# Designs tried in a protein design run: peptides against a protein of PDB entry 3LCN. Part 64

Target 1, 96 residues: chain A of PDB entry 3LCN
Amino acid sequence: QYTENLKVIVAEKLAGIPNFNEDIKYVAEYIVLLIVNGGTVESVVDELASLFDSVSRDTLANVVQTAFFALEALQQGESAENIVSKIRMMNAQSLG

## One batch from the design tools (peptide; made by RFdiffusion4, then SolubleMPNN)

Design b2_p29_1_s4 (from b2_p29_1, 13 letters changed)
Fold by OpenDDE base, seed 3:
Structure b2_p29_1_s4 (fold): chain B 96 residues (1-96), chain A 29 residues (1-29)
Amino acid sequence: as target 1 above (96 residues)
Amino acid sequence: SDEFYAFLKQLAALNPDSKFLQLVLKALE
């Protein structure tokens, strides 16, 4: 399974959100839990938006979509380290 | 983990209408 790698990847994506005041590790774990239990992009975004109103819906949608793309990349054979590096670079390039 | 379970319980207390949170908490018991 790719669950543990996906947690690391989602945590890296969450780390790029400015002024995010939640525990990144546990939020990432919850997102992965939602996905592996049959969540869709829309249903996971809806859940997160109801829980974390300090984060915009667009930002949450970006995080969730990244998680689904990362899962597909893992299944296609890309390493978790490579995916994390790409996300870190994107975080650094973001203008907010 | 115990810490993750505690995190979810706090989250559920603040959001009592989240059905999935309740299901997750039950599964982790």
Scores: peptide ipSAE 0.501, ipTM 0.894, DockQ to the pose 0.021
Fold by OpenDDE base, seed 1:
Structure b2_p29_1_s4 (fold): chain B 96 residues (1-96), chain A 29 residues (1-29)
Amino acid sequence: as target 1 above (96 residues)
Amino acid sequence: SDEFYAFLKQLAALNPDSKFLQLVLKALE
């Protein structure tokens, strides 16, 4: 039910990673696919770390944890728009 | 989508040891 919104949210988070040379849309889709198929923070991070060794494990963990928190927020009634706005602000702070 | 499938195929070629990726590819065929 929230998969499409979660894809948008994860894509926004990925957009904040410097020098990330992958298709953000499809990486976000893969992350959400892993989550909806029973992935945990640990297992999803492990998978992503094996695929994208140029990105630090801490950065990947931050992305994945954000995805899980966002999913919970969506389930609790927060709008995708608000969540995206928060992530965009966090991305800006990270770059500043 | 076809494009997403192609993306995964490319990742799989570079990462042949990813078991879940192989399972996903099989499911999308």
Scores: peptide ipSAE 0.503, ipTM 0.894, DockQ to the pose 0.021
Fold by OpenDDE base, seed 4:
Structure b2_p29_1_s4 (fold): chain B 96 residues (1-96), chain A 29 residues (1-29)
Amino acid sequence: as target 1 above (96 residues)
Amino acid sequence: SDEFYAFLKQLAALNPDSKFLQLVLKALE
């Protein structure tokens, strides 16, 4: 499926969070695990907010929504490399 | 992986009320 590509994409998004000191790789893996097991944006955000209270709910929502959009893009034929590039550019432009 | 499992175990220790996390850990055992 798209799980491995999605992990890479989510990890790239997490890398843009200032002062995020969790293991990005494993947080990304857990997010993807939640999504592929039927999580919605709301339920995944709720779970992550309970686990990572040092990160704002809005930031978590942004990460999760990006993951869902990325999954849709992958399903529509966009390459993982292209999606990662977009996220990387957004991370670079973000002030926090 | 073993490392991912260890990561989840650490999270579970700090968040014992996360039902889904507990279920995931049980499934990975």
Scores: peptide ipSAE 0.501, ipTM 0.893, DockQ to the pose 0.021
Fold by OpenDDE base, seed 2:
Structure b2_p29_1_s4 (fold): chain B 96 residues (1-96), chain A 29 residues (1-29)
Amino acid sequence: as target 1 above (96 residues)
Amino acid sequence: SDEFYAFLKQLAALNPDSKFLQLVLKALE
C-alpha cells in the first residue's frame, strides 16, 4: 500500500503547524493508522481533536483532508516526492 | 515500532476516553 509514503506526507503537513508540540512522526503514523482502519475525515478529526485540544479543529481538518487527498493522488500515480514538495510549498506560503 | 507503541500508551494514559485508541493498543499487544 501507500501507508509509508502517506506517513511521510502527513508528517510534512504537520511540520507546517506552528507551535505543534507533539512528535510529528508518531502523530502522522497514528493519523495514517486511523485512515487505513476505515476512518473518515470527520471521524479522524474528531479523534485528533479529542487527543490534541490545543490544536484547532480547522487546523486538524486541513491536515486530515490533505492526507485523504494525498492518498488519492498516490493511488492515481503521483509520486510521494511531488506531493511532499507541494505541501512544503504550501507550508512556506502559510501565514503564521 | 516500540517507540510508536510507547507514544500511544502515553496518549492513552492522558486520554482514557479515547475508545479507538484503546482498541488500537489492544490490537498491538
Scores: peptide ipSAE 0.500, ipTM 0.893, DockQ to the pose 0.021

Design b2_p29_2_s1 (from b2_p29_2, 11 letters changed)
Fold by OpenDDE base, seed 3:
Structure b2_p29_2_s1 (fold): chain B 96 residues (1-96), chain A 29 residues (1-29)
Amino acid sequence: as target 1 above (96 residues)
Amino acid sequence: MPVGTSDLSREELEERIKELKEKIKEAKK
């Protein structure tokens, strides 16, 4: 499984959200386990939206979709380090 | 040492999800 790598990747994505004052480690693990437990993009977004009303649904959807894309990338052989680097660059380029 | 989440059984996984949700809620307080 790629759960441990995916936690790191999701944490990096969460770190790019402005004014997000939650425990990133807990939230990242929560998202990953929801996915591993059979969650879909829609169901995970709904769950997160119920917990974090200060974050837009679009932002939450972007985080969750990134997690699913990252999981697929890991399965296709891309390194976690490379994926994290891409996300970090995307965070730096964000205008939000 | 504690096992990673990748080593959890289905039942343990569901319990950890519940635990995390509570931890997140507590951290929000």
Scores: peptide ipSAE 0.630, ipTM 0.882, DockQ to the pose 0.303
Fold by OpenDDE base, seed 5:
Parts: C-alpha cells; sequence; structure tokens
Structure b2_p29_2_s1 (fold): chain B 96 residues (1-96), chain A 29 residues (1-29)
C-alpha cells in the first residue's frame, strides 16, 4: 500500500486550489481512504462535491484523477518526491 | 504513536472515514 505517500501527494495537489481554506491534511486523508476503500473517480468526486460546494466539480475531479494517476505511478516505481515536484509545477499554473 | 492508515482493517477504515467526514464538516462551520 502507498497510502502515506499518497496522502502527501494529494495534500500537495489540494494546496494548489485557490481559496481552499479547509484542513488540507484531513481532506487528503479522507480522499486517500475513500480510494483505498474501493472508491472510483466518480464516487469520490461525488462525495467531495457534496462536502465542498464552493469548489467546482471539475477542480475536484482534477484532484481525484491526480490521486489515481499518482497511485499508479507509485506502483510503477516512481518516487513520491518526483510526483510532488510535478504537482508543484502544475500548481504554479492556476487550478481555478 | 498514531497507527498508519495502511494498518487499518476494513472496519477501522470505514470508521476513520466517518470520523474524518465529521471533522471536515465541523471545520466548515
Amino acid sequence: as target 1 above (96 residues)
Amino acid sequence: MPVGTSDLSREELEERIKELKEKIKEAKK
């Protein structure tokens, strides 16, 4: 399992959302656990959309899809640090 | 020390999810 690394990765992705004032650590863990518990992109997005109505569904979908891609990357041997670095670069380009 | 989520059973996982959801909701208020 790559849950701990995935939490860090998802947290970095969430940090890129402008005006997102939620507890990043809690939300990141929430997303990761939903995925680990068998969630799909669709089901996790639906769950997040119900909680964070101030964030666009597309933005939430982007976060969730990133999490799934990151999980696959981790499974293929890419380091968490490399993935985080890529996300930081993407965050520099507005998610809004 | 807190136990990592990788060590949680399915039941414990579901309970933690519920707990997190409540914490998130409270933080939004």
Scores: peptide ipSAE 0.629, ipTM 0.883, DockQ to the pose 0.348
Fold by OpenDDE base, seed 2:
Structure b2_p29_2_s1 (fold): chain B 96 residues (1-96), chain A 29 residues (1-29)
Amino acid sequence: as target 1 above (96 residues)
Amino acid sequence: MPVGTSDLSREELEERIKELKEKIKEAKK
């Protein structure tokens, strides 16, 4: 399992959301565990949308999809460090 | 000893999910 690495990756993604004042560590773990417990992109987005109505559904979907892609990347042998670096660059390039 | 999420049983996983949801809700207040 790649849960610990995925939590770090998701946390990095969440850190790129403007005005997101939630506990990133808790939310990251929450997302990862939902995925590990069999969640789909749609079901996890629905869950997050119910909790965070101030964040657009598109933004939440982007976070969740990134988590799934990251999990696949980890399974294919990419390092967590590389994935985090890519996300950090994407965060920096985001126009909002 | 501390247990990582990768070591949780399915039941423990579901319990932790519920716990996290409550923690998140409390943090929003």
Scores: peptide ipSAE 0.630, ipTM 0.881, DockQ to the pose 0.347
Fold by OpenDDE base, seed 1:
Structure b2_p29_2_s1 (fold): chain B 96 residues (1-96), chain A 29 residues (1-29)
Amino acid sequence: as target 1 above (96 residues)
Amino acid sequence: MPVGTSDLSREELEERIKELKEKIKEAKK
């Protein structure tokens, strides 16, 4: 499975959230394990929303959806390095 | 050495999730 690669990918995505002062490593692992344990986009977003009320639901949904898309991409043969690079570029292009 | 999350059983996985949630809550304080 791709849990370790996915943690790196999700951490990169979280790093793009402005004013997010949480432990990114812990949050990334938390998200990945929720997904691996059978979570859906909706259930994981609901869980995160209960913990991080300072982050918009849309932002949380974007993070979670990115994780699911990344997992699919990994399964289709795309490298983790390439996925991280795409996310890094997207973070840089964000207006906040 | 610590075991990677990819090697966890379902029971261990659920326990780790609980642990992480607690750690995240404590870090927010």
Scores: peptide ipSAE 0.630, ipTM 0.883, DockQ to the pose 0.328

Design b2_p29_2_s2 (from b2_p29_2, 9 letters changed)
Fold by OpenDDE base, seed 2:
Structure b2_p29_2_s2 (fold): chain B 96 residues (1-96), chain A 29 residues (1-29)
Amino acid sequence: as target 1 above (96 residues)
Amino acid sequence: MPVGTSSLSREEIEKRIKELKEKIKKERE
């Protein structure tokens, strides 16, 4: 089970959102648990959009999709450290 | 105070989801 690694990964992704003044650890855990509880990209995005209406739906979708991709990558054997590094680079390039 | 989730049951997950949602809402107040 990759929930703990995924929380770290999602937290890194959330950290790239400008002006996101939420407890990143809580939100990351929230997203991960929604996913492991059977959530889909659409359902999780809908949930987050309801809570964070100041964040664009596209941004939320990007975060959620990244989480799903990261989960798949973890399952395929990619290290959490490598995934975090890639996300950090993406944050600097696309969300910074 | 993040809780480890790797060993949570489905019921515990659902409970924690509700808790987190409330915490997130509270932090915004």
Scores: peptide ipSAE 0.668, ipTM 0.917, DockQ to the pose 0.358
Fold by OpenDDE base, seed 3:
Structure b2_p29_2_s2 (fold): chain B 96 residues (1-96), chain A 29 residues (1-29)
Amino acid sequence: as target 1 above (96 residues)
Amino acid sequence: MPVGTSSLSREEIEKRIKELKEKIKKERE
């Protein structure tokens, strides 16, 4: 099970959202548990959109899709460190 | 703070999801 690594990865992704003033660790855990409990991209995005109306659905979808891709990458043997590094670079590019 | 999730049962996961949702809501109030 990759839940702990996935929480770190999702937290890094959330940290790239400008003006996101929520507790990132709580939101990251929330997203991961929704996924491992059988959530889909659509259902998790719907759940998050109901809570965070100041964040666009596209942004939320990007976060959730990243989580699903990261989970698959972990299962295929990619290290959490490499995944976090990629996300950090993407965050920097998005803000730059 | 977040709880470790590596060995949670299905029931514990569902309980934690509810707890987190409430925490998130309260922080926004």
Scores: peptide ipSAE 0.666, ipTM 0.917, DockQ to the pose 0.360
Fold by OpenDDE base, seed 4:
Structure b2_p29_2_s2 (fold): chain B 96 residues (1-96), chain A 29 residues (1-29)
Amino acid sequence: as target 1 above (96 residues)
Amino acid sequence: MPVGTSSLSREEIEKRIKELKEKIKKERE
């Protein structure tokens, strides 16, 4: 399974959201479990939107889509370290 | 605190999802 690596990846993505005052570890685990339990991009976004009304739907969708892409990448053999590095780069570029 | 999820059954996953949702809500209040 890739759940533990995916939690790390999602946490890194969440850490890039400005003014996101939530427990990153809890939210990351929540997202991963929703996905593993059969969630789709749309259903997971809907769930998160209902919880975090202060975060734009587009931002939430970006997080969720990143999670799904990361899961696919892991399944195709890409290392978690490489995926995390990409996300860190994306986070840095989104600032400013 | 978050726990490992790699060995959870579907039933345990659903239970944990509900638990996490409540934790997230509670921390925000």
Scores: peptide ipSAE 0.668, ipTM 0.917, DockQ to the pose 0.370
Fold by OpenDDE base, seed 5:
Structure b2_p29_2_s2 (fold): chain B 96 residues (1-96), chain A 29 residues (1-29)
Amino acid sequence: as target 1 above (96 residues)
Amino acid sequence: MPVGTSSLSREEIEKRIKELKEKIKKERE
């Protein structure tokens, strides 16, 4: 499994959300476990939307889709470091 | 030290999900 790497990746993605005051480690682990437990993009987004009503659904969907894409990338042999670097660059240029 | 999620059973995963949800809610109060 790639759960540990995925937690790091999701945490990096969450760190790019402006004014997100939640514990990033907790939320990242939460998202990864939802996915590992059989969650779909839609079901995980629904769960997060109900929990974080101050964050737009589009933002949450972007985070969750990134997690699924990252998991596929890991399975295809891409390093976690490369994925994190890409996300960090995306975070830096995002205008919210 | 906390155990990694890669070794958790389905039941343990579900339990941890509930724990995390409560922790997240608690910190938001």
Scores: peptide ipSAE 0.666, ipTM 0.904, DockQ to the pose 0.362

Design b2_p29_2_s3 (from b2_p29_2, 8 letters changed)
Fold by OpenDDE base, seed 3:
Structure b2_p29_2_s3 (fold): chain B 96 residues (1-96), chain A 29 residues (1-29)
Amino acid sequence: as target 1 above (96 residues)
Amino acid sequence: MPVGTTDLSKEEIEKRIKELKEKIKKARS
């Protein structure tokens, strides 16, 4: 499995959220383990929404969906470095 | 050194999830 790489990827995605004052490493690991433990996009979003009420559900859904897509990309052979680079570029292009 | 999450069993994963949730809550408080 790709839990360690996915944690790095999710951390990069979380870093793009403005005014997100949480421990990025803890939250990233939390999300990854929820997924590894059989979580779905909906169940993980629900869990995060219950914890982070200051973050919109759409933003949380975007983070979780990115994690699932990244996991698939890793399984397809894409490097974690490339995935992180893409996310970093997306973060830079984000308007809000 | 602590083992990575990749090496955790199902039971250990569930335990770590609960642990992380508490850590996140405490950090936010």
Scores: peptide ipSAE 0.688, ipTM 0.899, DockQ to the pose 0.344
Fold by OpenDDE base, seed 4:
Structure b2_p29_2_s3 (fold): chain B 96 residues (1-96), chain A 29 residues (1-29)
Amino acid sequence: as target 1 above (96 residues)
Amino acid sequence: MPVGTTDLSKEEIEKRIKELKEKIKKARS
C-alpha cells in the first residue's frame, strides 16, 4: 500500500485550501483511510461535505480526485516527492 | 509501539475511521 505517502500528499493538497481551520493531519488520514476502505470519489466527498459545510463541494471534490490520481501515480512508479511538488505549485497558482 | 496505517486490518481501519471522525468533530467544537 501507499497510505503513508498518500497521507503526505493529501495533507499538502489540504494546506492549499484558504481558511481551512481543521487539523490537516487528522483530515488527511481520514480521507486516505476512507479511500483504502473502498470509498469512491462520490462517497468520500459526501462524507467530507457532511463534516465541512463551510468548504464547497467543488473544493472537496478536487481534493478527493487529487488523492485518487496521486494513488494511481504512486502505483505507476512516480515518487511522492514529485507529486507533492506538483501539488505545491498548483496550490500557489490557485492562490495567485 | 504505534502501528502504521499500512499495517491495519479491515476492522482496524474501520475503527480508526470512527476515531478520526470524532477527533475532527471535537477539534472543531
Scores: peptide ipSAE 0.687, ipTM 0.899, DockQ to the pose 0.330
Fold by OpenDDE base, seed 1:
Structure b2_p29_2_s3 (fold): chain B 96 residues (1-96), chain A 29 residues (1-29)
Amino acid sequence: as target 1 above (96 residues)
Amino acid sequence: MPVGTTDLSKEEIEKRIKELKEKIKKARS
């Protein structure tokens, strides 16, 4: 499994959300476990939307989709460091 | 010492999910 790497990746993605005043480690672990527990993009987004109504659904969907893509990338052999670097660049461009 | 999430069973994952949800809610209050 790639849960530990995925938590780091999701945390980096969450760090790019403006005015997101939540415990990033808790939220990242929450998202990863929802996915590991069989969640889909839609079900995970619905869950997050019910908790964080101040964050747009599109932003939440972007975070969740990134997590699923990252998981696939890890399974295909891409390093967590490379994935984090890409996300950091995307965060700098803008999110939300 | 706490067990990593990679080592959790299905039941333990579901328990942790509920725990995290409550922690997130409390942190916001």
Scores: peptide ipSAE 0.688, ipTM 0.901, DockQ to the pose 0.330
Fold by OpenDDE base, seed 2:
Structure b2_p29_2_s3 (fold): chain B 96 residues (1-96), chain A 29 residues (1-29)
Amino acid sequence: as target 1 above (96 residues)
Amino acid sequence: MPVGTTDLSKEEIEKRIKELKEKIKKARS
């Protein structure tokens, strides 16, 4: 499993959300475990949307999709460091 | 001592999910 690295990756993605004052570590672990437990993009987004109504569904979908892509990248041998770097660059471009 | 998420069983994962949800809610209140 790649859950530990995925938590770090998701946390980095969450850190890019403007005005997101939640506990990033808890939310990141929450997202990762939902995925590991068989969640889909849609089901995880629905779950997050129910908790964070102040965050747009598109933003949440972006986070969740990133998590799934990151998991695939890890499985294909890409380093967590490289994935995090890409996310940081994307965060700098701002999230809509 | 603390068990990593990679070591959790299906049941333990589901339990942790519920626990995290409550922690998230509590942190927001």
Scores: peptide ipSAE 0.688, ipTM 0.900, DockQ to the pose 0.335

Design b2_p29_2_s4 (from b2_p29_2, 12 letters changed)
Fold by OpenDDE base, seed 3:
Structure b2_p29_2_s4 (fold): chain B 96 residues (1-96), chain A 29 residues (1-29)
Amino acid sequence: as target 1 above (96 residues)
Amino acid sequence: MPVGTSSLSREELEKKIKELKEKIKKRKE
């Protein structure tokens, strides 16, 4: 199921946000459910921004866009492990 | 593209979204 893999992927992306004090598992699940329920990048970002005012809209947009790209990649046959690895590398580069 | 879930109806999905939203808000209180 793509939803479970996507939760893991989104959680990895969220883990790269400095000083993010929210429950990553809950937020990841929330994002995925919004997406599968017909959310768009803009609508999901708006929803998250209303909940997390300490995180910039640009950061939230980056997370949500990554989720949509990851979903497309999964549908096109890329493995969740490969996607997670890419995100982990991007997180490391962002912090270093 | 829309993604189907194996077990959740649309109504159940909306309920779960609401539940998670409330849990997130509650942790901020």
Scores: peptide ipSAE 0.322, ipTM 0.770, DockQ to the pose 0.637
Fold by OpenDDE base, seed 2:
Order: structure tokens, then sequence, then C-alpha cells
Structure b2_p29_2_s4 (fold): chain B 96 residues (1-96), chain A 29 residues (1-29)
């Protein structure tokens, strides 16, 4: 139901990772599909960590947790636009 | 035509996950 918006949101989050050279659209879709397929924060992080060893586990965990929080926010009625805006601001304010 | 994830069966989801995983791996090669 919220998968398409979640893909956009996750993609925005991924775009904030410095030196992330993967296809953001593919990775975002992959994350969302894992979540929709019953993934947990831990299992999705494990999966991503196995694929992207150049990205810290903490960074991956932050992305995945953001996805779950965003999904909850969407379900509670927050607009995708607002969520994306928040993430964009977070990306801009990130020092890491 | 493109199919949204909400319209995919469990089996189709698993297939798509596998497909995306392979695509990601291929780009890393």
Amino acid sequence: as target 1 above (96 residues)
Amino acid sequence: MPVGTSSLSREELEKKIKELKEKIKKRKE
C-alpha cells in the first residue's frame, strides 16, 4: 500500500550516504521488498551488510530503521512529502 | 505493464528479491 512512497523515502535516505556508489533505486526497492516480505531491522541489515561491506553497519542500520519509522509514519497519516523533507534535512545536517 | 509490490504474491515477491539481489551483485562485478 505504501511501498511506492517508501521506495522514494528510502532512496532519499540512501542519497545521503557519502560515497555510496550503488544503484539507489535498486537498493531502495530491495530494502522495501525485504521489509514487505517480512524482514526485520536485524535481518534486513544483515542482508545489506553482506552486500555492502564498504558501508558501516551503523549506517545501514540507520537507513533500515528510518524505513521502518517512515512506514509507521505513513500508516499514521503523515505525507510522503513531509517525510522526504525531514530526511533531506537530516541528510544535509549529517556530519558523518 | 509494471506491477506494484502490493499486487505481488509471496512467490513473486521472493522472485523479485532474488532478481534485485542478482542485479546488485552484477553491478558490483
Scores: peptide ipSAE 0.326, ipTM 0.772, DockQ to the pose 0.330
Fold by OpenDDE base, seed 1:
Structure b2_p29_2_s4 (fold): chain B 96 residues (1-96), chain A 29 residues (1-29)
Amino acid sequence: as target 1 above (96 residues)
Amino acid sequence: MPVGTSSLSREELEKKIKELKEKIKKRKE
């Protein structure tokens, strides 16, 4: 499966959130575990919102949706490196 | 170090979810 690559991808996405002081590796693993255990965008966002009230629901939704899109992209044959590169660019754009 | 998710059974996966959730909550306290 694509769990390890997905954890890296989600971690990169989380790194783009300003003032996010949580353990990114743990949070990324948590998100991926929820997804592979049957989570939906809505259910995962609800779970994260209960833990991170300092982060907007829209921001959390963006992270989770990115994870699902990344998973689909991996399944369609896109490389993890390419996906990570796209996310890095998005993170940089959000700071500018 | 965290265990790879691809090698976890359903039961182990649920346990890990609980573990991570608690760890995250503790860091916020």
Scores: peptide ipSAE 0.322, ipTM 0.777, DockQ to the pose 0.317
Fold by OpenDDE base, seed 5:
Structure b2_p29_2_s4 (fold): chain B 96 residues (1-96), chain A 29 residues (1-29)
Amino acid sequence: as target 1 above (96 residues)
Amino acid sequence: MPVGTSSLSREELEKKIKELKEKIKKRKE
């Protein structure tokens, strides 16, 4: 299972959201649990949108889609460290 | 060490989801 690595990856993605004041660790764990419990991109986005009205749906969708892509990457043999590095670069780019 | 989600039953997983959801909501209030 890749749940622990996915938590780290999702947390890194969440850390790139400006003015996101939620507990990143809790939210990351929540997202991963939803995915593991059979959540789809749409259902997880819906769930998060109901909780975080201060974050745009598009931003949430981006986070969730990243999580699913990351999970696929992990399953295909890409290292968590490499995925995290890519996300960090994307986070930095989005801030510019 | 914390136990991974892979070892959780469906019931345990749903319980944890509920727990986290509540924790997240409480911090927003």
Scores: peptide ipSAE 0.328, ipTM 0.774, DockQ to the pose 0.369

Design b2_p29_3_s1 (from b2_p29_3, 15 letters changed)
Fold by OpenDDE base, seed 1:
Structure b2_p29_3_s1 (fold): chain B 96 residues (1-96), chain A 29 residues (1-29)
Amino acid sequence: as target 1 above (96 residues)
Amino acid sequence: KIKKLEEELKKEKNEKTKKILKKIIELLK
């Protein structure tokens, strides 16, 4: 349904993480796959934390929660373009 | 999709990326 759009959205969120040197495309795809296969915020955060020890748990939780909110927004009729724009603005306003 | 990912996995040298690719492939199967 919204899998491909959600990948783009999650990738935009990941791009806002300072000094994140992982392949954003694959990480975004993995997060989306975990969510659509029944993952919860907690379980997805736990999985990511086990893989990326250089990223704080709070940062990972922020990414995952954004993904869940984005999925709900898509289901409620908001465009992916609008969601990406909001995330991009938030990334730009972040102090790191 | 899976075949393409498997080919990318063969070429990948970063261990973390390899782990992610393997996990993605597993979920797609």
Scores: peptide ipSAE 0.694, ipTM 0.945, DockQ to the pose 0.862
Fold by OpenDDE base, seed 5:
Structure b2_p29_3_s1 (fold): chain B 96 residues (1-96), chain A 29 residues (1-29)
Amino acid sequence: as target 1 above (96 residues)
Amino acid sequence: KIKKLEEELKKEKNEKTKKILKKIIELLK
């Protein structure tokens, strides 16, 4: 029931990747689907690395770990708005 | 949802996007 909010959150995280020339909507949807279908951080990173070889594995791992943490936060009652705000701030800091 | 994605897939020209769409559709079925 948190999939739609998680897609928005993951999309915000992906938007912080410099020179990421992919359809963020579909990538976010794919990441969320992998997670809800039983993916682990490692397995999802492996899948994404096979698709986006121009993005560092560390960057992909950061995105995926953020998704897992966000899902837990949503389940614990944190609002999607608050999570998105945190990610947006982190994106700005990482680029600064 | 799936029907919409399949229609989008028919129109998509970017090969990587097509690949992702196919994977998404497969997971949704």
Scores: peptide ipSAE 0.692, ipTM 0.945, DockQ to the pose 0.793
Fold by OpenDDE base, seed 2:
Structure b2_p29_3_s1 (fold): chain B 96 residues (1-96), chain A 29 residues (1-29)
Amino acid sequence: as target 1 above (96 residues)
Amino acid sequence: KIKKLEEELKKEKNEKTKKILKKIIELLK
């Protein structure tokens, strides 16, 4: 239902990770699939940590938590565009 | 969609990407 919008949102969040040399589209899709299949923050982070040892666990946790917050925001009626804009701003601030 | 992903998997050479694609396909099945 909100899957496609959530993929876009997660992709934007992943784009903020420095030196992340993976296909963001596929990683975002995988994260969303894990969530919609009943994953928790902990279980999804554990899975991602096993795949991406070059990314800190804290960074992965931040990505996953953002995904869960975004899903809730979408369900409450916030537009995907607004959520993406917020994440883009956060990415820019963290890099500055 | 699964068929499309399987085609992408056949062409993919990066081992980590292949792992992710396989996991995605399994979740979609």
Scores: peptide ipSAE 0.693, ipTM 0.945, DockQ to the pose 0.863
Fold by OpenDDE base, seed 4:
Structure b2_p29_3_s1 (fold): chain B 96 residues (1-96), chain A 29 residues (1-29)
Amino acid sequence: as target 1 above (96 residues)
Amino acid sequence: KIKKLEEELKKEKNEKTKKILKKIIELLK
């Protein structure tokens, strides 16, 4: 029920990764699908690491953890707009 | 949606993107 909003949120987070040349739309969709199908932070990071070995595990973990936190925030009633705004601000500052 | 993704897959040239698309399609089926 929060999948579409979560895709947007994850896409925003991915957009902050420097020199990330993958299709953000598809990567975001894949991450969300893994999460809604029962993935954990660890299992999703492992999957992404196998696909994007040029991106550090720390960076991938940051993206995935953000996704899980965002999902929790959505479930608690926070708007997708607010979450996206927070992520955008964080992207503007620094990412790792 | 799956049909659209399959059509996109047919046209996709980037091997990594193709791999992701296949994984997405698999999870959606």
Scores: peptide ipSAE 0.694, ipTM 0.945, DockQ to the pose 0.789

